# Ledger of designs, part 100: peptides against a protein of PDB entry 3J47

Target 1, 121 residues: chain A of PDB entry 3J47
Amino acid sequence: IRLTNQLKSLKGLQSKLKDVVEYLDKVINKELPINHTILGKLQDVFNLLPNLGTPDDDEIDVENHDRINISNNLQKALTVKTNDELMVIYISNLVRSIIAFDDLIENKIQNKKIQEQRVKD
Target 2, 26 residues: chain B of PDB entry 3J47
Amino acid sequence: NAQYHLLVKQGDGLLTKLQKYGAAVR

## One batch from the design tools (peptide; made by RFdiffusion4, then SolubleMPNN)

Design b2_p23_7_s4 (from b2_p23_7, 13 letters changed)
Fold by OpenDDE base, seed 1:
Structure b2_p23_7_s4 (fold): chain B 121 residues (1-121), chain C 26 residues (1-26), chain A 23 residues (1-23)
Amino acid sequence: as target 1 above (121 residues)
Amino acid sequence: as target 2 above (26 residues)
Amino acid sequence: TIDELLELVKQRLEQVEKLKAEL
């Protein structure tokens, strides 16, 4: 029963990771805006990952323990890598929004100067 | 984790400054 | 670096505040 639940949780996490990658590709391609709610839920999943490894039940084979620990460490590393990629995309979109805002302000300033010149003539 | 939260806080601080600037140009 | 990007954003913001003070 526990192994089947762990395998289901791992498959669910793998599916979620794939959905995150597909979402990230759409955000890179400017097809979708950053959804802060998805980012927050992903962070909550990351904060819950340390709690999935309570080592309190001594009885199943030493050979499965090393494979489970390697799988959990690889999953943790892939999870950290995905969070870092999300962060880089968030920062990149923030920088793009700042540049676009600066250009909008400069355009507004130029339009105001042109209008003030036309009122003085 | 802590470095990530620091970067997110810095990004949010910039976004807030940008929003204040946008409101002041309106 | 991320800190260099943050500094470039601060410099842009200061340039735009200066342009706003001239209007």
Scores: peptide ipSAE 0.305, ipTM 0.848, DockQ to the pose 0.080
Fold by OpenDDE base, seed 3:
Structure b2_p23_7_s4 (fold): chain B 121 residues (1-121), chain C 26 residues (1-26), chain A 23 residues (1-23)
Amino acid sequence: as target 1 above (121 residues)
Amino acid sequence: as target 2 above (26 residues)
Amino acid sequence: TIDELLELVKQRLEQVEKLKAEL
């Protein structure tokens, strides 16, 4: 029962990670806004992953050493993938801030031109 | 790790430039 | 890719710098 629940939770995490990647690809393509709630939940999952890989120091027989190494390698690979996803989100936010700044500059140029015309009239 | 830190450093540099420009337009 | 996103950010920054030079 516990092992089946862990496998179900891992499959659920894998599906959610896929959904996050698909969401990030849509954000890169400018199809969707960044959802900070999805990001926060992904970060929470990541912060919980290190705690899933700390065995309390009680009696794991040598037959589990290969399973622990496979689990640690998978966790490290998931860590790298999550860092790459967070980095894509950071870049996407930066691009949006730049676009919003361009629009602010354009609005300021237009306002100056309108004021200069009003002083000439 | 090194590529990640390089990209974050570049992003922070861009953000700092953006903030300086925003202050000059105010 | 992440490198392509970084290049898009650089191109947008260059556009901002150009608009700032017009102010």
Scores: peptide ipSAE 0.342, ipTM 0.859, DockQ to the pose 0.072
Fold by OpenDDE base, seed 5:
Structure b2_p23_7_s4 (fold): chain B 121 residues (1-121), chain C 26 residues (1-26), chain A 23 residues (1-23)
Amino acid sequence: as target 1 above (121 residues)
Amino acid sequence: as target 2 above (26 residues)
Amino acid sequence: TIDELLELVKQRLEQVEKLKAEL
């Protein structure tokens, strides 16, 4: 039973890490609105956290509760760290989007000035 | 948690402004 | 830091809003 729960927790962590990597790649590639995907993955992480901390109510040992609580606290801390990393990437993509938008506006202003000069000639 | 939600809301507001203007520039 | 990135985003947004008013 203990080995199966540790394997399930490790598989859950591995799945979350894989999901984070796949999200990072999608965010780098600009394929999705950053906010919905961050929020969805946060929800998936929060939905998987209780499932990692529910011992199936089948039997035995007060000494496992402290190790499970330490594992749950570590998993929660890793989740917070992952959220902070996702937040930094989100802000970085917002900054990139704003810069690209500034360049678009500047190009439009230049095009408008060129058209106004051509109408005066 | 609360600071994260505030930052996400601010970022969503910025993205919405960016999208509205990108549509007006097209 | 995250706060420095947020401030950079605000400054760039203000620049975009100024350029938008000139169009």
Scores: peptide ipSAE 0.333, ipTM 0.859, DockQ to the pose 0.084
Fold by OpenDDE base, seed 2:
Structure b2_p23_7_s4 (fold): chain B 121 residues (1-121), chain C 26 residues (1-26), chain A 23 residues (1-23)
Amino acid sequence: as target 1 above (121 residues)
Amino acid sequence: as target 2 above (26 residues)
Amino acid sequence: TIDELLELVKQRLEQVEKLKAEL
């Protein structure tokens, strides 16, 4: 049950992230007005993400057209990092659930042995 | 991308096994 | 690494399978 709920929650998050991407694509294409509330919530999510590094190496001025490609590279890097972090969390939760399952099996084996001993006495 | 999809597929396979075991132990 | 976590998960799953065969 708990793992199935976690998988369902992760699938729900993936669907929600897809809906956000589709919304951002429509905003970029000027099909929808920029919703400042959605954009603010997205910015809050990105601010909760650990900063993808300072480019501490390279001064060069170039005006206004490269900011979209740099923003796309940073957003892609942020998306990849978020995906890797979500994957690490998913695997970590899977491992914890397997360990808890091992402990449950061992407890069942011990309880069975104790019952078998009580029937022999 | 390909390594990520492979890892997700392996994780889903493992989760499916874990669910089958959890049902058999219940 | 993610690969090390995956290997730990496989190893634990094999241990669970062994314990299940003893039940």
Scores: peptide ipSAE 0.293, ipTM 0.850, DockQ to the pose 0.139

Design b2_p23_8_s1 (from b2_p23_8, 13 letters changed)
Fold by OpenDDE base, seed 3:
Structure b2_p23_8_s1 (fold): chain B 121 residues (1-121), chain C 26 residues (1-26), chain A 23 residues (1-23)
Amino acid sequence: as target 1 above (121 residues)
Amino acid sequence: as target 2 above (26 residues)
Amino acid sequence: DELEKKLKEMEELLRKVHELLEK
């Protein structure tokens, strides 16, 4: 029962990571806004990953060494992939912030020019 | 990992510059 | 002039962000 639940949770996480990557690609292409709910769930997964990687020390049966190595390699690969996804989200938010500030600066320059023209008239 | 940390560090540098500009536009 | 200088620096930051996304 516990192993089946862990495998189901891991498959669910892998599917969700795939959905996040696809979402991030759409955000990079400016097709969709960043969904903070997806980001929050991804962050929760990251916080749970260290807790999923602590085997309770009490029954390392020798037949599990190959399964533990496969699990650790998969967890490491998932951690790297999720880190790349978080980086893309961070960069996309940075780009949006820069664009919003550029628009704010341009609006402030225009407003100043309009005020200077009204004082000369 | 090292390339990722470099990219994040560069992004943080950009964010810090952006914050300084936002404060100076206020 | 100072605001325009800041805008140019933000455009350079945007360019660096794009260069990071393409890698």
Scores: peptide ipSAE 0.314, ipTM 0.863, DockQ to the pose 0.076; fails the geometry check
Fold by OpenDDE base, seed 5:
Structure b2_p23_8_s1 (fold): chain B 121 residues (1-121), chain C 26 residues (1-26), chain A 23 residues (1-23)
Amino acid sequence: as target 1 above (121 residues)
Amino acid sequence: as target 2 above (26 residues)
Amino acid sequence: DELEKKLKEMEELLRKVHELLEK
């Protein structure tokens, strides 16, 4: 039962990670806005991943030590990968915000110039 | 880790400048 | 004049973000 649940969780994580990569590629290509709800759910899943790799303390048989080290290394690698993905998302949001503000400023400057010209006429 | 924290700190500094700018353009 | 000064500050911010993305 435990192994089947771990395999199901790992398959679910793999599918979700693929969806995140695909979403990130669309964000980089400016095809889609960032969905904050998807991002929040992803963060929650990753914050729970450390708890999925901790075997409940009740049977550490010595033969599992190599598997535990592999799982800890995989968990660290997944954490690093997640951190890199979150960073790219964060930077992409910053760039979009800056562009939106630039457009707002240019619009305000143009509106001011039009008003000043109307007062001189 | 250190490069990540530096990049995040730089991004936060840019965001803060952007927010101050947005408030002054209102 | 103040709006133009602010625009230049945003252009500098954009340049810094681009520099962060290209690394």
Scores: peptide ipSAE 0.306, ipTM 0.857, DockQ to the pose 0.075
Fold by OpenDDE base, seed 4:
Structure b2_p23_8_s1 (fold): chain B 121 residues (1-121), chain C 26 residues (1-26), chain A 23 residues (1-23)
Amino acid sequence: as target 1 above (121 residues)
Amino acid sequence: as target 2 above (26 residues)
Amino acid sequence: DELEKKLKEMEELLRKVHELLEK
C-alpha cells in the first residue's frame, strides 16, 4: 500500500512539474503572463516533497533497501529539477517587473516633458 | 546550490532597487 | 534627470539579470 501511494504521488508530482515546465516555456517566450497560482501550487508541492520522501522507519525489510534507494534518487533528481524550475519562474517574474517599471518611468518622463513644454508656452 | 543562492541574492537586490524606484516614481 | 538616471540603473539591472540567465 505505501509504495503504491509513493508511486502515485511521484506520478502526480511528475505531471505537475511537466505542466510547470510547459508554463515556464510559454512565459520565457512571452506568450503567457506569470500565473501566481501555478507558482503557489509548485511551492506547495515542494513543501510536501520532504513528507513524501520520509518512509516512517518502522518496516524496512532488507529486500526494500534497493527500491528505497531508487525512490530516493528519483526524488532527489525531481527536487533538483523543480528547484531549477522555481529559479526560472523567479527570474521571469523579476524581468517582467523590471519591464513594467521601465514603461512606468518612461511614461512619467514623457508626462513631465509635456508639462514643462506647456509652462514655457 | 551555491550558484542558485548567488542568483537568488542578486535577483532580490534587483527587486529591492526596483521597489525603491517604484516608490520614488509615485 | 533623476527619473532618467533611475531608468539607466534599471537597464543595468536588466543586463545583470540577463547575464545571470545565460550562466
Scores: peptide ipSAE 0.318, ipTM 0.864, DockQ to the pose 0.078; fails the geometry check
Fold by OpenDDE base, seed 2:
Structure b2_p23_8_s1 (fold): chain B 121 residues (1-121), chain C 26 residues (1-26), chain A 23 residues (1-23)
Amino acid sequence: as target 1 above (121 residues)
Amino acid sequence: as target 2 above (26 residues)
Amino acid sequence: DELEKKLKEMEELLRKVHELLEK
């Protein structure tokens, strides 16, 4: 029962991670804004990932060492993948900040030119 | 990893400059 | 002039970010 629940939770996480990647691709392509709710949920999942692979220390029978290693390796692989996604989100936010600043600078340059013209008239 | 950390560092540097500018504009 | 210089520095950073995303 516990292993089946872990596999189900892991499949759920994998599906969610896929949806986030697809969303991030749309954000990179400037098709959609960053959804802070998706980001927050991804961070929560990342923070819970270390806990999802800690078997409660109370029943480690020695015969499951290889299965525990496979589970830990998969958790590590998911952690790396989640980190890469967070990275893409960070870069996307940075690019948006740069664009917004570019627009702000251009607006200021235009306003300055208009003010200089008004002083010459 | 190293190229990523370099990109993040450059991005953070730009973000810091942007924040300083935004504060000087207020 | 200083604002335009800062804009140009930001555009160059944006170009570097784009080049890294295409790899």
Scores: peptide ipSAE 0.312, ipTM 0.862, DockQ to the pose 0.065

Design b2_p23_8_s2 (from b2_p23_8, 12 letters changed)
Fold by OpenDDE base, seed 2:
Structure b2_p23_8_s2 (fold): chain B 121 residues (1-121), chain C 26 residues (1-26), chain A 23 residues (1-23)
Amino acid sequence: as target 1 above (121 residues)
Amino acid sequence: as target 2 above (26 residues)
Amino acid sequence: SELDEMIKNMEELLTQIRKLLEQ
């Protein structure tokens, strides 16, 4: 009973991970806009994943060690890639906000100059 | 990593200056 | 002058972003 429930939970996790990958592929292919809420939740999931990159020296059988190392390298690579993508999006949004604010300031300065000129006439 | 932190810091610095300028123009 | 300095800093930031995207 406990083992069957763990297998069912693991299958459910695998299905959710597949849905996340499919979503990320659609975002990469520009088929869907980047949803910041989904991306933030994905980042939280990756941050909650135990640091798979430190092999704590526990005697896990040599045949599982290579699969765990490949999985850990893939998961680390996916975490790094997701972090880099989030980074680029954050910076791009920051720069866009700065440009939009600069244009707003320039427009306000121009409007103020026009009002000052109208009061002098 | 270091280049990113530098870029974020520069962006935050620019945003802070822009906010101060916007407050002075208002 | 302060606005021009802010625009210059933004252009530099854009240039750094472009360099990171080319890597």
Scores: peptide ipSAE 0.273, ipTM 0.840, DockQ to the pose 0.068
Fold by OpenDDE base, seed 5:
Structure b2_p23_8_s2 (fold): chain B 121 residues (1-121), chain C 26 residues (1-26), chain A 23 residues (1-23)
Amino acid sequence: as target 1 above (121 residues)
Amino acid sequence: as target 2 above (26 residues)
Amino acid sequence: SELDEMIKNMEELLTQIRKLLEQ
């Protein structure tokens, strides 16, 4: 029962991670607007992920120590990879926001020039 | 890590300049 | 003069954005 529930939770997490990747890819491709609330919650989930797989160091017998170290190293590697992916997404969103704001400023400057020309005519 | 942090700092600097420019255009 | 300064600042920002995209 416990193992089945853990496997179900892991599958649920994997599905959610896939949905997140798909969402991020759509945001990257400008198919959907950036939702900062979703990104913030996602960051919080990823910051909690390292803690989900550290069994408290105190009770697990010496024979499983190598498997636990491998699991912890894998989880740490996945956390680092996930952090790097989130960082790339953050930069990509920042750059897009800057470009969009630059275009908005240019449009405002052009509109102001058109208005000034109309007042002189 | 260091190259990424530099890129983030550059982006934040650009965003700040762009915000100042947008406020001046308003 | 203020408008010209704004244009110069915009050009500088565009140049910095281009540099970031090329890296």
Scores: peptide ipSAE 0.248, ipTM 0.824, DockQ to the pose 0.070
Fold by OpenDDE base, seed 1:
Structure b2_p23_8_s2 (fold): chain B 121 residues (1-121), chain C 26 residues (1-26), chain A 23 residues (1-23)
Amino acid sequence: as target 1 above (121 residues)
Amino acid sequence: as target 2 above (26 residues)
Amino acid sequence: SELDEMIKNMEELLTQIRKLLEQ
């Protein structure tokens, strides 16, 4: 019973990871817009993934060590890439907010000039 | 990381200057 | 390289906004 439930949970996780990869490929190919909520949840998932890179020194086969190191490097690279993408989005939104504020200031200056002209007439 | 923090700091500096300008135009 | 290019474009925009605020 306990092993069967763990295997079912692992299969469910594998299916969800495949769906995430397919989603990310569509975003990279510009077939879908970047969804900030999905990226934030992905970042949370990567941050909650145990660092599988503390090998407690127990003797599990040299062939598994290379796969674990590749998996950890890939996971770190994916975390960095996701963080960089979120960063670019954050800076882009900040720049847009600055431009919108500049436009609002210019509009206020113009409205003030129009009011001053109307009071002089 | 360091370049990011520099960009965020520069953005915050620009936002602060823009806020001061907006307050002076009021 | 693509991320670095996006960062450069943002730095250029920030530089342009800074020039506008100094006028």
Scores: peptide ipSAE 0.246, ipTM 0.834, DockQ to the pose 0.037
Fold by OpenDDE base, seed 3:
Formats: structure tokens, C-alpha cells, sequence
Structure b2_p23_8_s2 (fold): chain B 121 residues (1-121), chain C 26 residues (1-26), chain A 23 residues (1-23)
């Protein structure tokens, strides 16, 4: 039940990300005006994405690299017209992802130390 | 443009270092 | 030490972002 709900949420997120890419392409092509509500929801999605990585799958590092490249390509595409604010958002999200990864590493180090102490007792 | 490219390059460098550190802690 | 260097680089990045927001 929980895993199925997570998979459904991920599929919903993937669909929304696709819709946002299509919307952003239309905005870049001047077919549609910039919608601040869609940009805000996209920011919320990007803020939630770094928290979804369970640390155990080596495939997540490759998918994260491809997703980072896709985010970088989407940002490069958006960068041509509304350059500075979207760049600040990207860098802010990059920094948040880095901080979250640092906290995860520290938690793993602490857990290893606790396990080593339990084996010595 | 140039300041942005420098900032992106610094962020990518930091991300690469974090990935290496995470792999060393495994 | 490597972790401390990474934290320092993040702080520098945040400082550069702040400078860009002030322009």
C-alpha cells in the first residue's frame, strides 16, 4: 500500500513535470505567457525531488545525473529569456540538494559508529 | 552571463565532490 | 576536512547568489 502510493505519486510527478516542460517550451516559443502559478508548483516539485532518494540503489546516481542534466538543459532553455531569477532558483535548489546529501552522509557515518560500538560491547 | 557560468561551475564542482565523498563513506 | 571544504564552498556559492540578487 505505501509503496504503491509512492509509485502513484512519482507517476503523477512525472506527468506534471512533462506538462511543465511542454508549458515551458510553449512559453519559450512565445505561444503562451509565463504563468507564475505553474512556476511556483515547479519550484515545489524541485524542492521535493531531492528528498525522494533512498540511499541504497546505485541506479539512482545515474538517474539523478540524467535528471540533473535534464534540469540543466531545461534551465539552459529557460535561461535565454528570463535569465537571472530561474538561475537563482536552480542554484538555490542545487545548494539545498548538496546540504541534504551532506546530512545523509553524516547520518550514515553516525550509524556506522553506533554499529561499531555495539559490536565492541 | 560570465558570473552565472562561474557559479554553475562551482556548484557542479561541489556536487562532484559530494558524490565522491558519499562513495568513500559507503 | 573534505566535508568542511564542501560546506565552505556552499557558503561561498550562497554569497555569490546573494550578490546576484542585489544586482
Amino acid sequence: as target 1 above (121 residues)
Amino acid sequence: as target 2 above (26 residues)
Amino acid sequence: SELDEMIKNMEELLTQIRKLLEQ
Scores: peptide ipSAE 0.264, ipTM 0.824, DockQ to the pose 0.069

Design b2_p23_8_s3 (from b2_p23_8, 12 letters changed)
Fold by OpenDDE base, seed 4:
Structure b2_p23_8_s3 (fold): chain B 121 residues (1-121), chain C 26 residues (1-26), chain A 23 residues (1-23)
Amino acid sequence: as target 1 above (121 residues)
Amino acid sequence: as target 2 above (26 residues)
Amino acid sequence: SELDEKLQEMQQLLTKIRELLEK
């Protein structure tokens, strides 16, 4: 039962990570804005990741220790990958914000130049 | 981990500067 | 002039973000 739940959770995480990667690729390609819903789902996955690796302490069979170590290593690798994806999302949001502010500043500069020209005429 | 935290910190610094510009342009 | 200075600082921020993405 426990291994099946871990495998199901891992498959769910893998599917979410794939969706995030696909979303990040679309954001990098400027095809889509960053979706807060995807970020929220990633955060939820991250918050659940510690729970996926919690060995319920009870049945330490020696054969479980190697399987637990493999599961923990895979979970750690997935955690690192998801952190990198979140970082890319964060940077993409920053870049988008900077571009939007640049456009705003440029529009204000242009408006000021137009006003200064009208005062000289 | 350390490189990630450094990158996030630098990004937050940029965002803070950006927010200051937006406020001063208003 | 102050607005132009702010624009230059934003361009510097964009450059720093690009440098961070390349690392």
Scores: peptide ipSAE 0.283, ipTM 0.853, DockQ to the pose 0.077; fails the geometry check
Fold by OpenDDE base, seed 2:
Structure b2_p23_8_s3 (fold): chain B 121 residues (1-121), chain C 26 residues (1-26), chain A 23 residues (1-23)
Amino acid sequence: as target 1 above (121 residues)
Amino acid sequence: as target 2 above (26 residues)
Amino acid sequence: SELDEKLQEMQQLLTKIRELLEK
C-alpha cells in the first residue's frame, strides 16, 4: 500500500513535469507568452527537489537499486531538461531586454544629436 | 551548464548597467 | 562616449549569446 501510493505520487509528479516541459517548449517557440508566476513556482519546485545529482551513498539493497535508479535517472533527466529549458527562456528574455535597451539608447542618442543641431542653427 | 550560468551572470551585469544609465538619463 | 561604450559592451554580449546558442 505505501509503496503503491509513492509510485502513484511519482507518476503524478512525472505527468505534471511533462506538462510543464510541453508548456516551456511552447514558450521557447513563442507560441505562448511567458507566465512569470508559473516559472516562479517551477523554480520553487526545483529548489525543493532533493539534489537528484548526489546519489546519497545509503547502502540500501542492491535488487531495488536498478528500478529506483532508472526512475531517478528519468526524473533527473527531466529535471535537467526543464532546467535547460528555463535557462533558454531566461536567456531569450534577457536578449530581448538588451535589444529593447539598445533601441532606447540609440533613440536617445539620436534625440540628443537633433537637439544639439537645433541649438547650432 | 557553467558557461550558460556565466553568460546569464554577464547578461545580468549588463542589464544592471543599462538600468543605471536609463535612470541617469531621466 | 560613455553611452557608445555601453552600446559596444551590449553588442559584444549579444554576439557571445548567439555563439553559445549555435553550439
Scores: peptide ipSAE 0.261, ipTM 0.848, DockQ to the pose 0.071
Fold by OpenDDE base, seed 3:
Structure b2_p23_8_s3 (fold): chain B 121 residues (1-121), chain C 26 residues (1-26), chain A 23 residues (1-23)
Amino acid sequence: as target 1 above (121 residues)
Amino acid sequence: as target 2 above (26 residues)
Amino acid sequence: SELDEKLQEMQQLLTKIRELLEK
């Protein structure tokens, strides 16, 4: 029962990571806005991952040590990959914010020039 | 990682400068 | 001039982001 639940949770995490990758690709392609709820839930899962990878100090039979090392390496690789993906999302949002502010400033400058010209006429 | 953090820092710096300029144009 | 400088810095940042995504 416990092993089956762990495998189901791992499959669920793998599916969620795939969905995040697909979402990132769509955000990079400017096809979809960022879903903050999905991102927040993903961050919560990652904050819990270090707690899932702490072996309880119970008797680690040597045969479990190799399986734990493989699981920890996979978890570390998944964590690094997702961190890189989250960083790409963050930069994409930052750049969009910069562009939006630049356009706003330019619009204000243009409006000011139009008002100054109307006062001179 | 390090190059990415540098890029993020540069972006944050640019955003801060842009915000200051927007406040000065008001 | 200061706005143009910031726009140039933004374009440089965009270029660097694209280069990082291609690696």
Scores: peptide ipSAE 0.267, ipTM 0.851, DockQ to the pose 0.065
Fold by OpenDDE base, seed 5:
Structure b2_p23_8_s3 (fold): chain B 121 residues (1-121), chain C 26 residues (1-26), chain A 23 residues (1-23)
Amino acid sequence: as target 1 above (121 residues)
Amino acid sequence: as target 2 above (26 residues)
Amino acid sequence: SELDEKLQEMQQLLTKIRELLEK
């Protein structure tokens, strides 16, 4: 039962990660804005990931120790990969915000120049 | 990792300046 | 004027934004 739930969760995570990668590629290509709802759901999944690797059940089966170490290493590797993906998303959003503000500032400067020219005429 | 952290820090610094400017233009 | 000073600060910020975008 436990292994089946882990496999199902891993498949769900893999599917979501694939969707996130595809979304990231679209964001990198400037085709789509960042969807905050997808990002929030991803964060929720990651907050739950530590709980998927820690069996709360006290059954110390020694044969599971190698599998637990592999699972922990995989979880750590997945966490690092996700952090990198989230970081790329964050930078992309930051850059977009900066560009939008640059355009706003330029528009304000142009409007001011037009007003100053009208007062001199 | 270190290059990424530096880039994030530079971006945050720019965003802060941009926010200050936006507040001053209002 | 105070408005001209703010405009100069804006231009400096824009220049810095452009420099960051070019990297």
Scores: peptide ipSAE 0.253, ipTM 0.836, DockQ to the pose 0.065; fails the geometry check

